# Peptides against a protein of PDB entry 4JHK: the designs that were tried, part 84

Target 1, 212 residues: chain A of PDB entry 4JHK
Amino acid sequence: EDYKIQSFDLETQKLLKTALKDPGSVDLEKVSSVIVDQSLKDQVFSREAGRICYTIVQAEAKQTNGSVFRRNLLNRLQQEFKAREETRKRSTQEWVCLVSFICNIFDYLKVNNMPMVALVHPVYDCLFRLAQSDALKNEEEVDCLVLQLHRIGDQLEKMNVQLMDELFNLLRDGFLLQEDLSSMGRLLLLEILEFRAGGWKLSDTAQKYYYS

## One batch from the design tools (peptide; made by RFdiffusion4, then SolubleMPNN)

Design b2_p13_5_s4 (from b2_p13_5, 6 letters changed)
Fold by OpenDDE base, seed 5:
Structure b2_p13_5_s4 (fold): chain B 212 residues (1-212), chain A 13 residues (1-13)
Amino acid sequence: as target 1 above (212 residues)
Amino acid sequence: NLEEVEEELLESL
């Protein structure tokens, strides 16, 4: 399998490749830190990071029946989540990377082929924050919100439909009532409202309208 | 187990 890790230096690439194949031979705390740090800088890498993390977790479980990597990963995730408001104030880009990372971990790091229940509320908390008026006026935050809902919205709804209903009430109100949305932001909110209403799917016509 | 402890900790956030 090929993993998109070309953005790292050669030494770090070697470290990651070794972790994927022989996790017992490397410092898994260091590996987790490297992955999290890069995910907080590069939103594109964040999705790949989820896949990498899942592979390392499975490899460690198979090799040593250990969970050192997962423990360190989740501990770091907790720290970043707790500091999310400070991160948002410092950098919108870092904030949306954080949200993307948390959502991708939720998507890929499954236990017994099921999402981790512990991540449900943190994910919703991030999405609710993006749905507030001060965030909806920022197109970068709207892009992130809509992207995550496209990726994991159906899974999240299965975990808690009440929270999803509340979230989309906010999005509906934002679309209808908020005056300082960008034109693209308003378009994206409409699209995601229709996306959920259609069972988390878009018709071919709608797909072309919104994304062509 | 460790997983249960981690889940409890995450849910407390």
Scores: peptide ipSAE 0.020, ipTM 0.638, DockQ to the pose 0.461
Fold by OpenDDE base, seed 1:
Structure b2_p13_5_s4 (fold): chain B 212 residues (1-212), chain A 13 residues (1-13)
Amino acid sequence: as target 1 above (212 residues)
Amino acid sequence: NLEEVEEELLESL
C-alpha cells in the first residue's frame, strides 16, 4: 500500500483508507485519535503519520473546504505536548515517539511549502529537552535527537539560527564534558556536530564510518 | 501556539 498502516487491525485500516480518499464519510475526530495513539506507540509509524495527516488535511480541504481533521489533530498534539514531561517519566519509548511525531508534523504539514512558524518553538523545546544531561545519558533519547536533527535540522535552522546555535552548544558540552554517555551516544553526538558543521550533509566516507 | 497553527493552516488551504 501507499501508506504504512499495517500495524493497525483491518477495520482501522479501512477507516484510515477511507479518510485518505473520502474524509467526509468518516468520523475525523476518531481518525485523528487513532493516528496520534499509534504514533505514540510506534516510532516507525510516527514518521509516516506526518504524510498521512497531510494527505487527509488536503483531501478534506478539497472535498468540503473543511478543517475538522486538522483541528482535532492539532488539539490532541497540543495536549500531548503539554504533558510531555509526564509522558517521558512514564515511558521513554512513548516520549521519543511523541518527539518523532511532532517533528514529522512539522516536516509534512507546511504552509505554502514552508514550515508552520507556530511549530518551531514546540519542536525546539522537545530537542532541547533531549539535549539535557539526564536525557543524553539515555541512548534511546540520543538516537531520537540525532534522527530528528538529520531530518529537519536544516529547516529548523532557517527558522531560528540562534536557537540552533544554543542547542548545539549543549550538544558540544555533552559530548566533551558528560561522563555517563554511552559509547554509541558519544559517537552519535560527534556525528551530528560534524553533520551541521558540514552544512547538514555527510560524505559517503563519513556515513560509512558512523553508520556501517 | 494552537491558534497560530490554525491560522496558518487556514491561509494555506
Scores: peptide ipSAE 0.022, ipTM 0.616, DockQ to the pose 0.141
Fold by OpenDDE base, seed 2:
Structure b2_p13_5_s4 (fold): chain B 212 residues (1-212), chain A 13 residues (1-13)
Amino acid sequence: as target 1 above (212 residues)
Amino acid sequence: NLEEVEEELLESL
């Protein structure tokens, strides 16, 4: 399998490759730390990180029936989540990377083909933060919000439709009432509103309108 | 185990 880990140095790449195949032979705390650190810097990797993490979890389960990696990963995740406002203050880029990472972990780290229930509220909390007025005026945050909703919105709604309704009330209000949205931000909000209204699917006509 | 990890995560939020 091809895992996009080219951004790491060769030693770290070797560490990750070993973790993917023989997790018992490496320091899984270090592996989890490396993955989280890189996910906070690279949103593209944040997407891949979910897949990588799932593979390591499965490999460890098969090898030792253990869950050391997942435990360390989630422990680090909750630390970063708790500090999310400080992260946002420090760097919008790191903040959207954090959100992307959390959402991708939610998407990929399934148990019996079901999302981890413990991640539902943290994911919603991140999306609600992106839906606040001070975030909606930032195109980078809107991009992140819309991207995550495209990726996992349908799954999140199944976990808690009430929170999704509340979230989209904020998005609708932002689209209709907020004056300092960028043109692209406003367009993206409209698109995601229609996306959900269409059952989390974009029609061919809508796709042509928004992306052509 | 997974349940314990989830519980720890939930209580830390």
Scores: peptide ipSAE 0.022, ipTM 0.644, DockQ to the pose 0.635
Fold by OpenDDE base, seed 4:
Structure b2_p13_5_s4 (fold): chain B 212 residues (1-212), chain A 13 residues (1-13)
Amino acid sequence: as target 1 above (212 residues)
Amino acid sequence: NLEEVEEELLESL
């Protein structure tokens, strides 16, 4: 299986590859730290990070019936989540990377083929933060919000439809009432509203209209 | 086209 880890140095790549195959032979705390650190810098990697994390979790479970990696990963995730407002204030880029990472962990790191219930509220909290007026005016945050909803919105709704309704009420109000949205931001909000209304599906024609 | 999409959305809400 191919994993996109070319952004790391060779030593780190070797570490990650070993973790994927033989997690018991490496420092899994270090591995988790490396993955989280890179995910906070590269939003594209955050998607891959979810897949990598899942694989390591499964490998460790199979090898030793352990959960050291997952525990370290979730602990670090919790720390970053708690500091999310400071992160946002410091760097919009790091903030959207954090959100992307949390969402991708939710997407990939399943227990018994189900999303981790403990991640539901943290994910929603991040999305609600992106749906606030001060965030909606920033196209980078809107991009992140819409991207995550495209990726995990259907799964997230299944976990809590009430929160999803509340979230989309904010998005609708933002689309209709907020004056300082960018043209693209407004378009993206309209698209995601339509996307959910269509059962989290978008026709090929509509997709081309919004994204081509 | 945008107006059409907006109208469709409003009808679906």
Scores: peptide ipSAE 0.000, ipTM 0.406, DockQ to the pose 0.015

Design b2_p13_6_s1 (from b2_p13_6, 5 letters changed)
Fold by OpenDDE base, seed 3:
Structure b2_p13_6_s1 (fold): chain B 212 residues (1-212), chain A 13 residues (1-13)
Amino acid sequence: as target 1 above (212 residues)
Amino acid sequence: MEEFEELIDEELK
């Protein structure tokens, strides 16, 4: 299988490719750190990061019945999540990358074909933070919020419909009542409100856009 | 709401 890892140097690409095929032959802590570091810098990479992480987790489980990679990955994710407010204050770009990464791990790193229950509240916490008035006025944060809801909104709702209702109450209020939204931000909020109302269904074109 | 770290530790046991 081909993975989009061209953003890394040649040495790191080889490390990742080896981890995908033979995880027992590499330092899985180092691999997890490299993936997290790049995901915090490049939002586009976060989707590929999810696929890579899933593949490494499965490969390690089959090879040694181990979970060293997943444990290191999630430990690092915990640390970044705890520091999310400081990250947001320091850099909006790094903050939206963090949210994207957490959401993509939720999307790809499943157990018995189900999302990890432990990630449900952290994901909602991130989305609720993006739905606050101080975040809705920033188009970059609105872009991130709407993108994640398109990708994992249906899965999140199945895990906790009450939290989803509360989240969309905030989005509706933002769309209707907040005065300092950008034109594009307002359009994106309207679109996501209609998307959920339509049962979270994407057209073939939209499916390619959000998951390619 | 429970802490993320605690929930992850429980799920990874």
Scores: peptide ipSAE 0.044, ipTM 0.752, DockQ to the pose 0.584
Fold by OpenDDE base, seed 1:
Structure b2_p13_6_s1 (fold): chain B 212 residues (1-212), chain A 13 residues (1-13)
Amino acid sequence: as target 1 above (212 residues)
Amino acid sequence: MEEFEELIDEELK
């Protein structure tokens, strides 16, 4: 019941709190905009944003059987996704925040307790972009890639194992062949390769190899 | 791959 919204001003906090409990009494378009804007600035918040979004969606469905919030949220998400290359060129930080947000929405915004099919390819597109050689040389992008795969890799694979195989082929090639990877980047790629190979789990022994 | 916009429209009905 406690949501991490301390980064917002008091007025916005009140707006969000009201949206969580009485969504019909607030401007849900404004609420969605606020959440997306903050998620594009703060990667940590993007995780919380997913949970908040799901709660608002459920609250609106129960209160009015409406989907205004979800519609506005996904419309904004679509806009940001379409502009992802421009965002990446402008700011790596904003780009990884966008990826994180999309992945967290995939993780939390379930429909009938199932991942939203519409988000599968957009998520993979983002991860594939992070797996390109020009992105793998950037630690910030590698961090994002590995973090998302830790969070939603198992779910995403269930949606499309072929794309996951292709993605990990790129990661393997990057690990083995790319010369301008940082030491940490190479370590992270190796770790995530082993993570998937172990059924999206990391044994205590393996963890010690990488983090001790 | 299908376009995101098209898939979103289908999900939102």
Scores: peptide ipSAE 0.041, ipTM 0.741, DockQ to the pose 0.542
Fold by OpenDDE base, seed 2:
Structure b2_p13_6_s1 (fold): chain B 212 residues (1-212), chain A 13 residues (1-13)
Amino acid sequence: as target 1 above (212 residues)
Amino acid sequence: MEEFEELIDEELK
C-alpha cells in the first residue's frame, strides 16, 4: 500500500516507512509524535494518519507483540483532547484538524475489528462542541462536523444512538433557528440531516466529494 | 477522565 507522506521531509518519510515495515527498529514515540503533529496541521493528512497508525499498530503487534506506538499515540491524543478548548481558541484550523484526527483514529484504529469504545464519548464530545451555536456560525467548523458525520456517523450511531439523536436535535435546531449561519453552512446542515434520515448512504457524487 | 490506554487495555481483555 502507498501512504501519502509527501508532506514530510525525506528523513521523516524514511522514518515513517521504516515504522510501517519494521517498527521495532525505530523510535515509535517519535513516530507517534510526528504523526500527531502533522495531523494537527493538515486535516487531509489526518485521514491518512488513521490508516498509517493502524498499520503501525498491526506491524508492531505482529513483530514484537508490543504496543509502544499505540500507547504513545493514544496518550498524545488524550492530551490534545483535554486541551481542545484552548486549541479552539488559539486556532480554528488546528481545532478542526484535531477533531478530524480523533475521528479518523476512531475510524481506523479498531479493537477486535470494532471501533474503540473508549473513543466514543471523546468523539461525540468533539462533535457536540462543533454543534454549539458559537461553532455552527463558523463555516470551517460546520465543514468539519459534516465531514466527520459523513465518514463515521453510521459507526458512531451504532455505538450510541441516543447521543446521535441528541446531536442531530442540535443540528436541526441550528438549521432552523440559528440566524448567523452562512448559506453554505445551512445547506451542509440540511444535507447531513437528510443523509442520516436516508440511512447514512451517499450518492456517487457525494462519495467523490467526501472520500476522494 | 480515564486514560485512553487503560480503557483500550480493558477492551482487549
Scores: peptide ipSAE 0.043, ipTM 0.756, DockQ to the pose 0.613
Fold by OpenDDE base, seed 4:
Structure b2_p13_6_s1 (fold): chain B 212 residues (1-212), chain A 13 residues (1-13)
Amino acid sequence: as target 1 above (212 residues)
Amino acid sequence: MEEFEELIDEELK
C-alpha cells in the first residue's frame, strides 16, 4: 500500500517508510513528531496521517507488542490540543489542520475496532470551537467543521448524542441568526444540518446541489 | 471537557 508522503524530504520519507515496515529500527518519538508537525501544515496530509499512524501502530504491535509510537503520538496531540487557542490566534490554517488531524486520528486509530474514548471530548471541544460565532464567520473554519462532521459525525454521535445535539443547536443558530456568514458558509451549514437529519446520509441530488 | 492525556493509559491497555 502506498502512502502520500511526497511532501517530506527524502530522508524523512525513508524514516517513515522504515517506520511502516520495521518500527523497531527507528526513533518512534521522532516519527510521531514528524507526522504531527506535517499534519499541522497540510490538511490534506492530516487525512493520510491517520492511515499512516494506524499502520505504524499495527506494525509495532505485531513486531514488539509495543505501543511506543501511539503513546508518543497521543502525548504530542494532547500538547497541541492544549495550545489550540494560541494556535488559532496565530494561524487559522494551522488550527484547522490541528482539528483535521485530531479527527482523522479519531477516525483511523481505532482500538479493537472502536473509537478511542479518550479522543471523544477533545474532538467535540474542537468542533464546538469551530461552531462559535467568531469561527463560523470564517469560511476556512466552516469548511473544516463540515468536513469533519461528514467524516466522523456519525461515530461521534454514537459516543455522545447529547454533545452532538448541543453542537448542532449552535450550528442551527448560526445558520439562522448569524449575519456575517459567507454565502458558502451558510450553504455548508444548511447541508450539514440536513445531513445529520437524514441519518448522516446525503442523497445524490442533495450532493450535487450543494457541491456542484 | 476532559483532557485525553489522563485516559491514554486506559485506552492503550
Scores: peptide ipSAE 0.043, ipTM 0.751, DockQ to the pose 0.677

Design b2_p13_6_s2 (from b2_p13_6, 7 letters changed)
Fold by OpenDDE base, seed 5:
Structure b2_p13_6_s2 (fold): chain B 212 residues (1-212), chain A 13 residues (1-13)
Amino acid sequence: as target 1 above (212 residues)
Amino acid sequence: MDEVEKLIDEELA
């Protein structure tokens, strides 16, 4: 398989490639740290990071029945999650990267082909934070919120429909009542409301209207 | 033990 890791230096690329094929021969704590650090800086990488992480987890399980990589990854994820408000204050870009990373880990790092239950509340907490009025006025945060709901909304709803209902109550209120939304932000909220109402699907006509 | 690690271990048990 080909993984998009060209943004790393050659030494780090070699480290990651080795981790993917022979995880027992590398420092998996270092590998997890490198992946998390890059994911917090590059939102585009976050989705690829999820795929990479899943592959390493499977490779380590097969090779040594170990879980060193997963343990280090999730511990680091928890640390970043706990510091999310400070991250948001420091940099909106880093904050949306963090949310994207957490959501992509939820999407890719399955256990017995099911989402990790332990990640459900952290993911919802991030999305609820993006749904607050002070975040909805920022187009970059709205972009992130809507993107994640498109990617994993249906999976999250299956895990907890009550939380999803509460989240979309906030989004509906934001769409209807908040006056300082950007034009694009308001459009995106309307789109995601319709997306869920349609069973997490959009018609071809609606898809072109919002994204062409 | 980290809280997330504990939750994951319980889930995988």
Scores: peptide ipSAE 0.034, ipTM 0.702, DockQ to the pose 0.419
Fold by OpenDDE base, seed 2:
Structure b2_p13_6_s2 (fold): chain B 212 residues (1-212), chain A 13 residues (1-13)
Amino acid sequence: as target 1 above (212 residues)
Amino acid sequence: MDEVEKLIDEELA
């Protein structure tokens, strides 16, 4: 597998590569910190970060039966989650990166091929925040919300269908009643409503209609 | 111990 880490300096790239191959030989706390920091800056990297994290977790488990990396990663994640409102206030971009990162960690860090139960509520909390009126008026936040639901909505629903119903009630109301949505935002909400209604699937034709 | 870490540990136990 190829990991896209070109955005890091050479020394950090070396660190990450070593962590992927020989996690016991590096400072895994530092590695986790680097990954989180970059994920908060680059939403595209957040997806890659999830994959990288899972690989490191597996590598460490195989090498030493340890979980130092995962522990540090999740601790940092918790810290960022707790400060999410401040992050949102400071930077919408950083906020959506944070949400993306949390969702991607949920998606990739499986335990026995199952999502971590401990991450369910944090993920929903983020999505519910994005579904509030003050967030729905911001297209960047709507983009993030819809993207995450496309990626992990089906998994989240399996974990807690009641919360998903409540979330989509908000989205429906936003679509129907909120006046200050952008045209694209309204379109995206409609699409995601239809996406779930269709069992978290859309035809290629429908996909092009909403995203082309 | 952090709350998330605790929950993860419990889940993995």
Scores: peptide ipSAE 0.033, ipTM 0.694, DockQ to the pose 0.498
Fold by OpenDDE base, seed 4:
Structure b2_p13_6_s2 (fold): chain B 212 residues (1-212), chain A 13 residues (1-13)
Amino acid sequence: as target 1 above (212 residues)
Amino acid sequence: MDEVEKLIDEELA
């Protein structure tokens, strides 16, 4: 199986590869830290990170029936989440990477084939923050918001439809009432409103219309 | 916020 870890140095790549196949032979706390650190720098990797994390979790469970990696990962995630507002003020890029990472962990790190209940509110909190007026005016934040809703919106709604309704009320109001949205931002909000209205699906024609 | 940590611990136990 191929994992996109070419952005790491060779030593770290070796560490990650070993963690994937023989997690008991490496420092899983270090592995989790490396993955989180890189996910906060590279939004593309943050997507891959979810898959990598899932594989390591499964490998450790199978090998030792342990959960050291998952515990360290989620603890670090919680720390970053608590500091999210400071992160946003420091760097929009790091902030959207954090949101992307949290959402991808939600997507991949399932328990008993279900999303972790503990992650539902943190994910919604991040999305609600992106839906505030001061965030909607930033296209980078809108891109992140819409991307995550495309990826995990249907799952999130199943976990809490009331929060999803509230979130989309904000998005609707932003689309209709906020004056300082970029043209692309406004288009993306419209698209995601239609995406949910269509049962979290868009036709190929609609997809090309909004993203071509 | 603190409740999230508790829920994570319970879910992973």
Scores: peptide ipSAE 0.033, ipTM 0.678, DockQ to the pose 0.932
Fold by OpenDDE base, seed 1:
Structure b2_p13_6_s2 (fold): chain B 212 residues (1-212), chain A 13 residues (1-13)
Amino acid sequence: as target 1 above (212 residues)
Amino acid sequence: MDEVEKLIDEELA
């Protein structure tokens, strides 16, 4: 198995590789901190982080029947989620990385092959924040919102269709009524509206139209 | 909203 951890120094790469194979031999709190810190800086890694976290969770469960890594990871996630408005104020880039990371954890860290119920509202809270007028005018935030809905929208809807309806009401209003959207932002909102209406599917032709 | 950790612990128990 190959993991995209080239952005780390060699010692940290070694730490992560060891955690993936022999989690009982490393400080799993430190490992979780390293993963979260990097996920807040690199949105590409934040996507990879979910797969890494899943593997470590499975490895620890198999090796010791423990859940130390998951506990530390989710504790840190809780802290970052609570501070999300301050993060957004400080750095839009860190904010969208945080959202991407939370959504990725929702996608990968499942219990008995089901999403964690406890993560449903935090994920929706992040997406609703991205759907506010002050966020929709920022293309970076729109990109993040639409990307996450493409990745996990179908799963989120299964968990709470009422919240998804409310979210898409905001997106529809943004598309129709907000004047300071970028051309690409408006196009992305239209695309995601069609994406959900089509059962969270999009033809290759439509995909090329909206994203090429 | 309750803390994620507490809700997760309840879900996993």
Scores: peptide ipSAE 0.034, ipTM 0.699, DockQ to the pose 0.606

Design b2_p13_6_s3 (from b2_p13_6, 4 letters changed)
Fold by OpenDDE base, seed 2:
Structure b2_p13_6_s3 (fold): chain B 212 residues (1-212), chain A 13 residues (1-13)
Amino acid sequence: as target 1 above (212 residues)
Amino acid sequence: MEEVEELIEKELE
């Protein structure tokens, strides 16, 4: 299987490739740090990072029955999560990358074929932050919010429907009441409201309307 | 927020 790691230098690419196939032969703490660092810079990579992390976790489990990589990865994620407001203040881009990465880890890194319970509240906390008025006025944050809900909204709802209801109440209020939304932001909010109302599905016609 | 290591341990129990 091919992984999108072209953004790394050749040495790091080799490190990652080795981690994917023979995790016991590399410094998995270093690998986790590299993945997190890059995910904070590249939102596109953050999606791939989830898949990469899953593969490394599986490989290590099979090879040594270990969980060194996962532990280091999640510890770093927790650190970044705790500092999320500082990150947002410093760089909106890094902030949305962080959210994207956490959501992608939620999506891919499962235990017993179920999402990690430990990540449910952190994910919701991030999405709720994106749903605040000061964030909704920023199209980049709205883009991130809507993207994550498209990717993992149905899974998150299964984990906690009450939080999802509360989140969408904020989104509905934002759509209806907030005046400083961008035109595209408003359209995206409308689309995601309809998306959930339709059972987390969007018809081909509707999808074309919003994303053509 | 509870420490990640503790959460992992609980989830794997």
Scores: peptide ipSAE 0.041, ipTM 0.746, DockQ to the pose 0.540
Fold by OpenDDE base, seed 1:
Structure b2_p13_6_s3 (fold): chain B 212 residues (1-212), chain A 13 residues (1-13)
Amino acid sequence: as target 1 above (212 residues)
Amino acid sequence: MEEVEELIEKELE
């Protein structure tokens, strides 16, 4: 299977390819570190990272029944999550990359074909932070919020509908009441409100309305 | 609220 790892140097690409096929022959801590580091720099890569991580987890489980990679990955993820406020203060770009990565890990790193329960609250915490007034006025954060809800909103709601209701109450209030939203931000909030209302689907008519 | 690390460890058991 082909993975989008062209952004890495050749040595790192080889490392990742080997990890995907023969995880026991490489330093899986190093592999996890490389993936997390790149995901914190490149939001586009974060989605691919989720798929890569899942494949490595499955490969290691099959090969040795081990979980070294997953443990290292999640430990690093937890560290980054705990420092999320400091990250946000330092760099909005790093912050949205972190959120994107956490959401993509939630999306791809299944346990027994189900989302990891341990990631539910961390994901919601990130999305709630993006839904605060100081974040909603920042279009980069709104873009991230809406993108993640498009990707994993339906799955998250299945895990905790009450939190999703609370989150969307904030989004509704932001759309209706917050004055310093950008025009695009306001449009995106309206779109995502209707997206959920439509069962996490967007009709062709709505698609044309918002993105024509 | 339980720490994320503890929740993760439980998930990995």
Scores: peptide ipSAE 0.033, ipTM 0.708, DockQ to the pose 0.620
Fold by OpenDDE base, seed 4:
Structure b2_p13_6_s3 (fold): chain B 212 residues (1-212), chain A 13 residues (1-13)
Amino acid sequence: as target 1 above (212 residues)
Amino acid sequence: MEEVEELIEKELE
């Protein structure tokens, strides 16, 4: 497989490539730190990071039956999650990158072919934060919220339908009642409401309408 | 939050 790691310097690229093939020969704590740091700066990479992390986890498990990388990754993830409000205050961009990264880890880092139960509540907490009035007025946060729900909403619902119902109640209220939504933000909320109502699917016609 | 930490550790074992 080809991994998109061009944003790193050559030395770091070599480190990552080695981790993907021979994880036992590198400092996996350092590797995890590098991936998390970059994911907090680049939302596009955060999506790729999930795939990279999964590959490293599988490679380490196969090579040494170890889980050093996964443990370090998740520990760092939880640290960032705990500091999420401060991150949001400091940088909306870093905040949405954090949410994106957590969601992508949820999507890719599965145990026994199932999402990690431990990540369900943290993911929902992030999405609920994005669904608050002060966040819905920011189009960047709305973009993030809608993107994650498109990617993992169906999986999250299977894990806890009650939380998903509560989340979408907030989104509905935001769509109907909040006055300081941008036009695009309002459109995106409507789209995601319809997306879930349609079983987490959207027709090609609707897709073109909302994202034209 | 404490519960999440415990669950993470459990799933990593």
Scores: peptide ipSAE 0.031, ipTM 0.684, DockQ to the pose 0.857
Fold by OpenDDE base, seed 5:
Order: structure tokens, then sequence, then C-alpha cells
Structure b2_p13_6_s3 (fold): chain B 212 residues (1-212), chain A 13 residues (1-13)
């Protein structure tokens, strides 16, 4: 198995590789901190981070029947979530990285092959924040919102259809009523509205229109 | 808001 960890220095790469193979021999709190820190800086890495985290959780459970890594990871995630408004004010890029990471953890880090119920409301809270008028006028935030809904929207809806209906009411209103959307932002909102209406699938025609 | 660790522990029980 290959993991995309070339962005780390050699010492950290060794640490991560050891955690994946022999988690009991490393400081799993440090490992979780390194993964979270990098995920908050690199949105592309956050997707890979979800896969890495899942593998470490499985390895620790198999080796020691422990959950030290998962506990530290989720506690750090909650700390970042609680400070999300401050993060957004400081840097839009860091904010969208945070949302991406939370959504990717929801996608990969399942319990008994099911999404963690504890992450449902935090994920929705992030998406609802991105659906507010002050965020919809920012194309970078719209990109993040639409990307996450493409990745995990169907799973989230299964967890709470009422919240998903409320979220998409906001997106519909933003598309129809908000005047300061960018052209691309407006197109992305229309696409995601059609995506859900089509059962979280894109038609061949829509795929060509939006992504070719 | 409850700590995530507590929520996860409840879910695993």
Amino acid sequence: as target 1 above (212 residues)
Amino acid sequence: MEEVEELIEKELE
C-alpha cells in the first residue's frame, strides 16, 4: 500500500510509516497532531489523511485493541471545530481545509462500517456555515461546499434528511435571490441542486456541461 | 456541547 506522504520530511515520513505498520511503537498523539496540522494546510492531503487515519485505527485495534490514536484525533478535530469562526476570520484557505478534513474523516473513519453519528451535526454545521450569504459570495467557500456535498452528501442525507432539506433550501435561495454571487459560484450551486435532485448522480449531459 | 470522545464512547457501547 502506498500513501501520499512525500510532503513531510524524512523523519516524519518514517514516523507515519511506523504508525501504519506498528502503531504500538510510536507516540500516537504526536502522529495524530502531525496529520491534523498538515490537513489544515493542504486540502488535497486531507483526503489522503482520511485513508491514513482509518488504516492506523485498524492497525492499533488489531495490535493492542487500543483506540489512543482515534481518541486524540477526534479530540483535536473538536478543538479545531470549536474555533472554526476564528479560523475563518484569519484565513479562508485554512477554514476550507478544516471543513474538508472534517468531511473526509466522516467519509473514511467509520465505526462498525457505519458513519460516526457524533460527526453528523459538526459536518452539517460546517456546511450550513458555508451556505450563509457572507460565505456564498466567496468562490473558494462555494467550491469547498459543493465538493464536500459531492463526496458525502448521499451519506449525510441518510443520517438526517431533514437537515439536508434545510441546507438545500438555503442553497436554492442563494442561487435565486443572492445578487453578489460570482458567475462560477452560481453555476456550482445550480449543479449541486441538480446533483441531489438526480439522486446524488450526474447525468451524462450534466457531466459534460459542468466538468468538460 | 459534549466532548467528541464521550459521544464516540457512547456510540461504541
Scores: peptide ipSAE 0.033, ipTM 0.715, DockQ to the pose 0.606

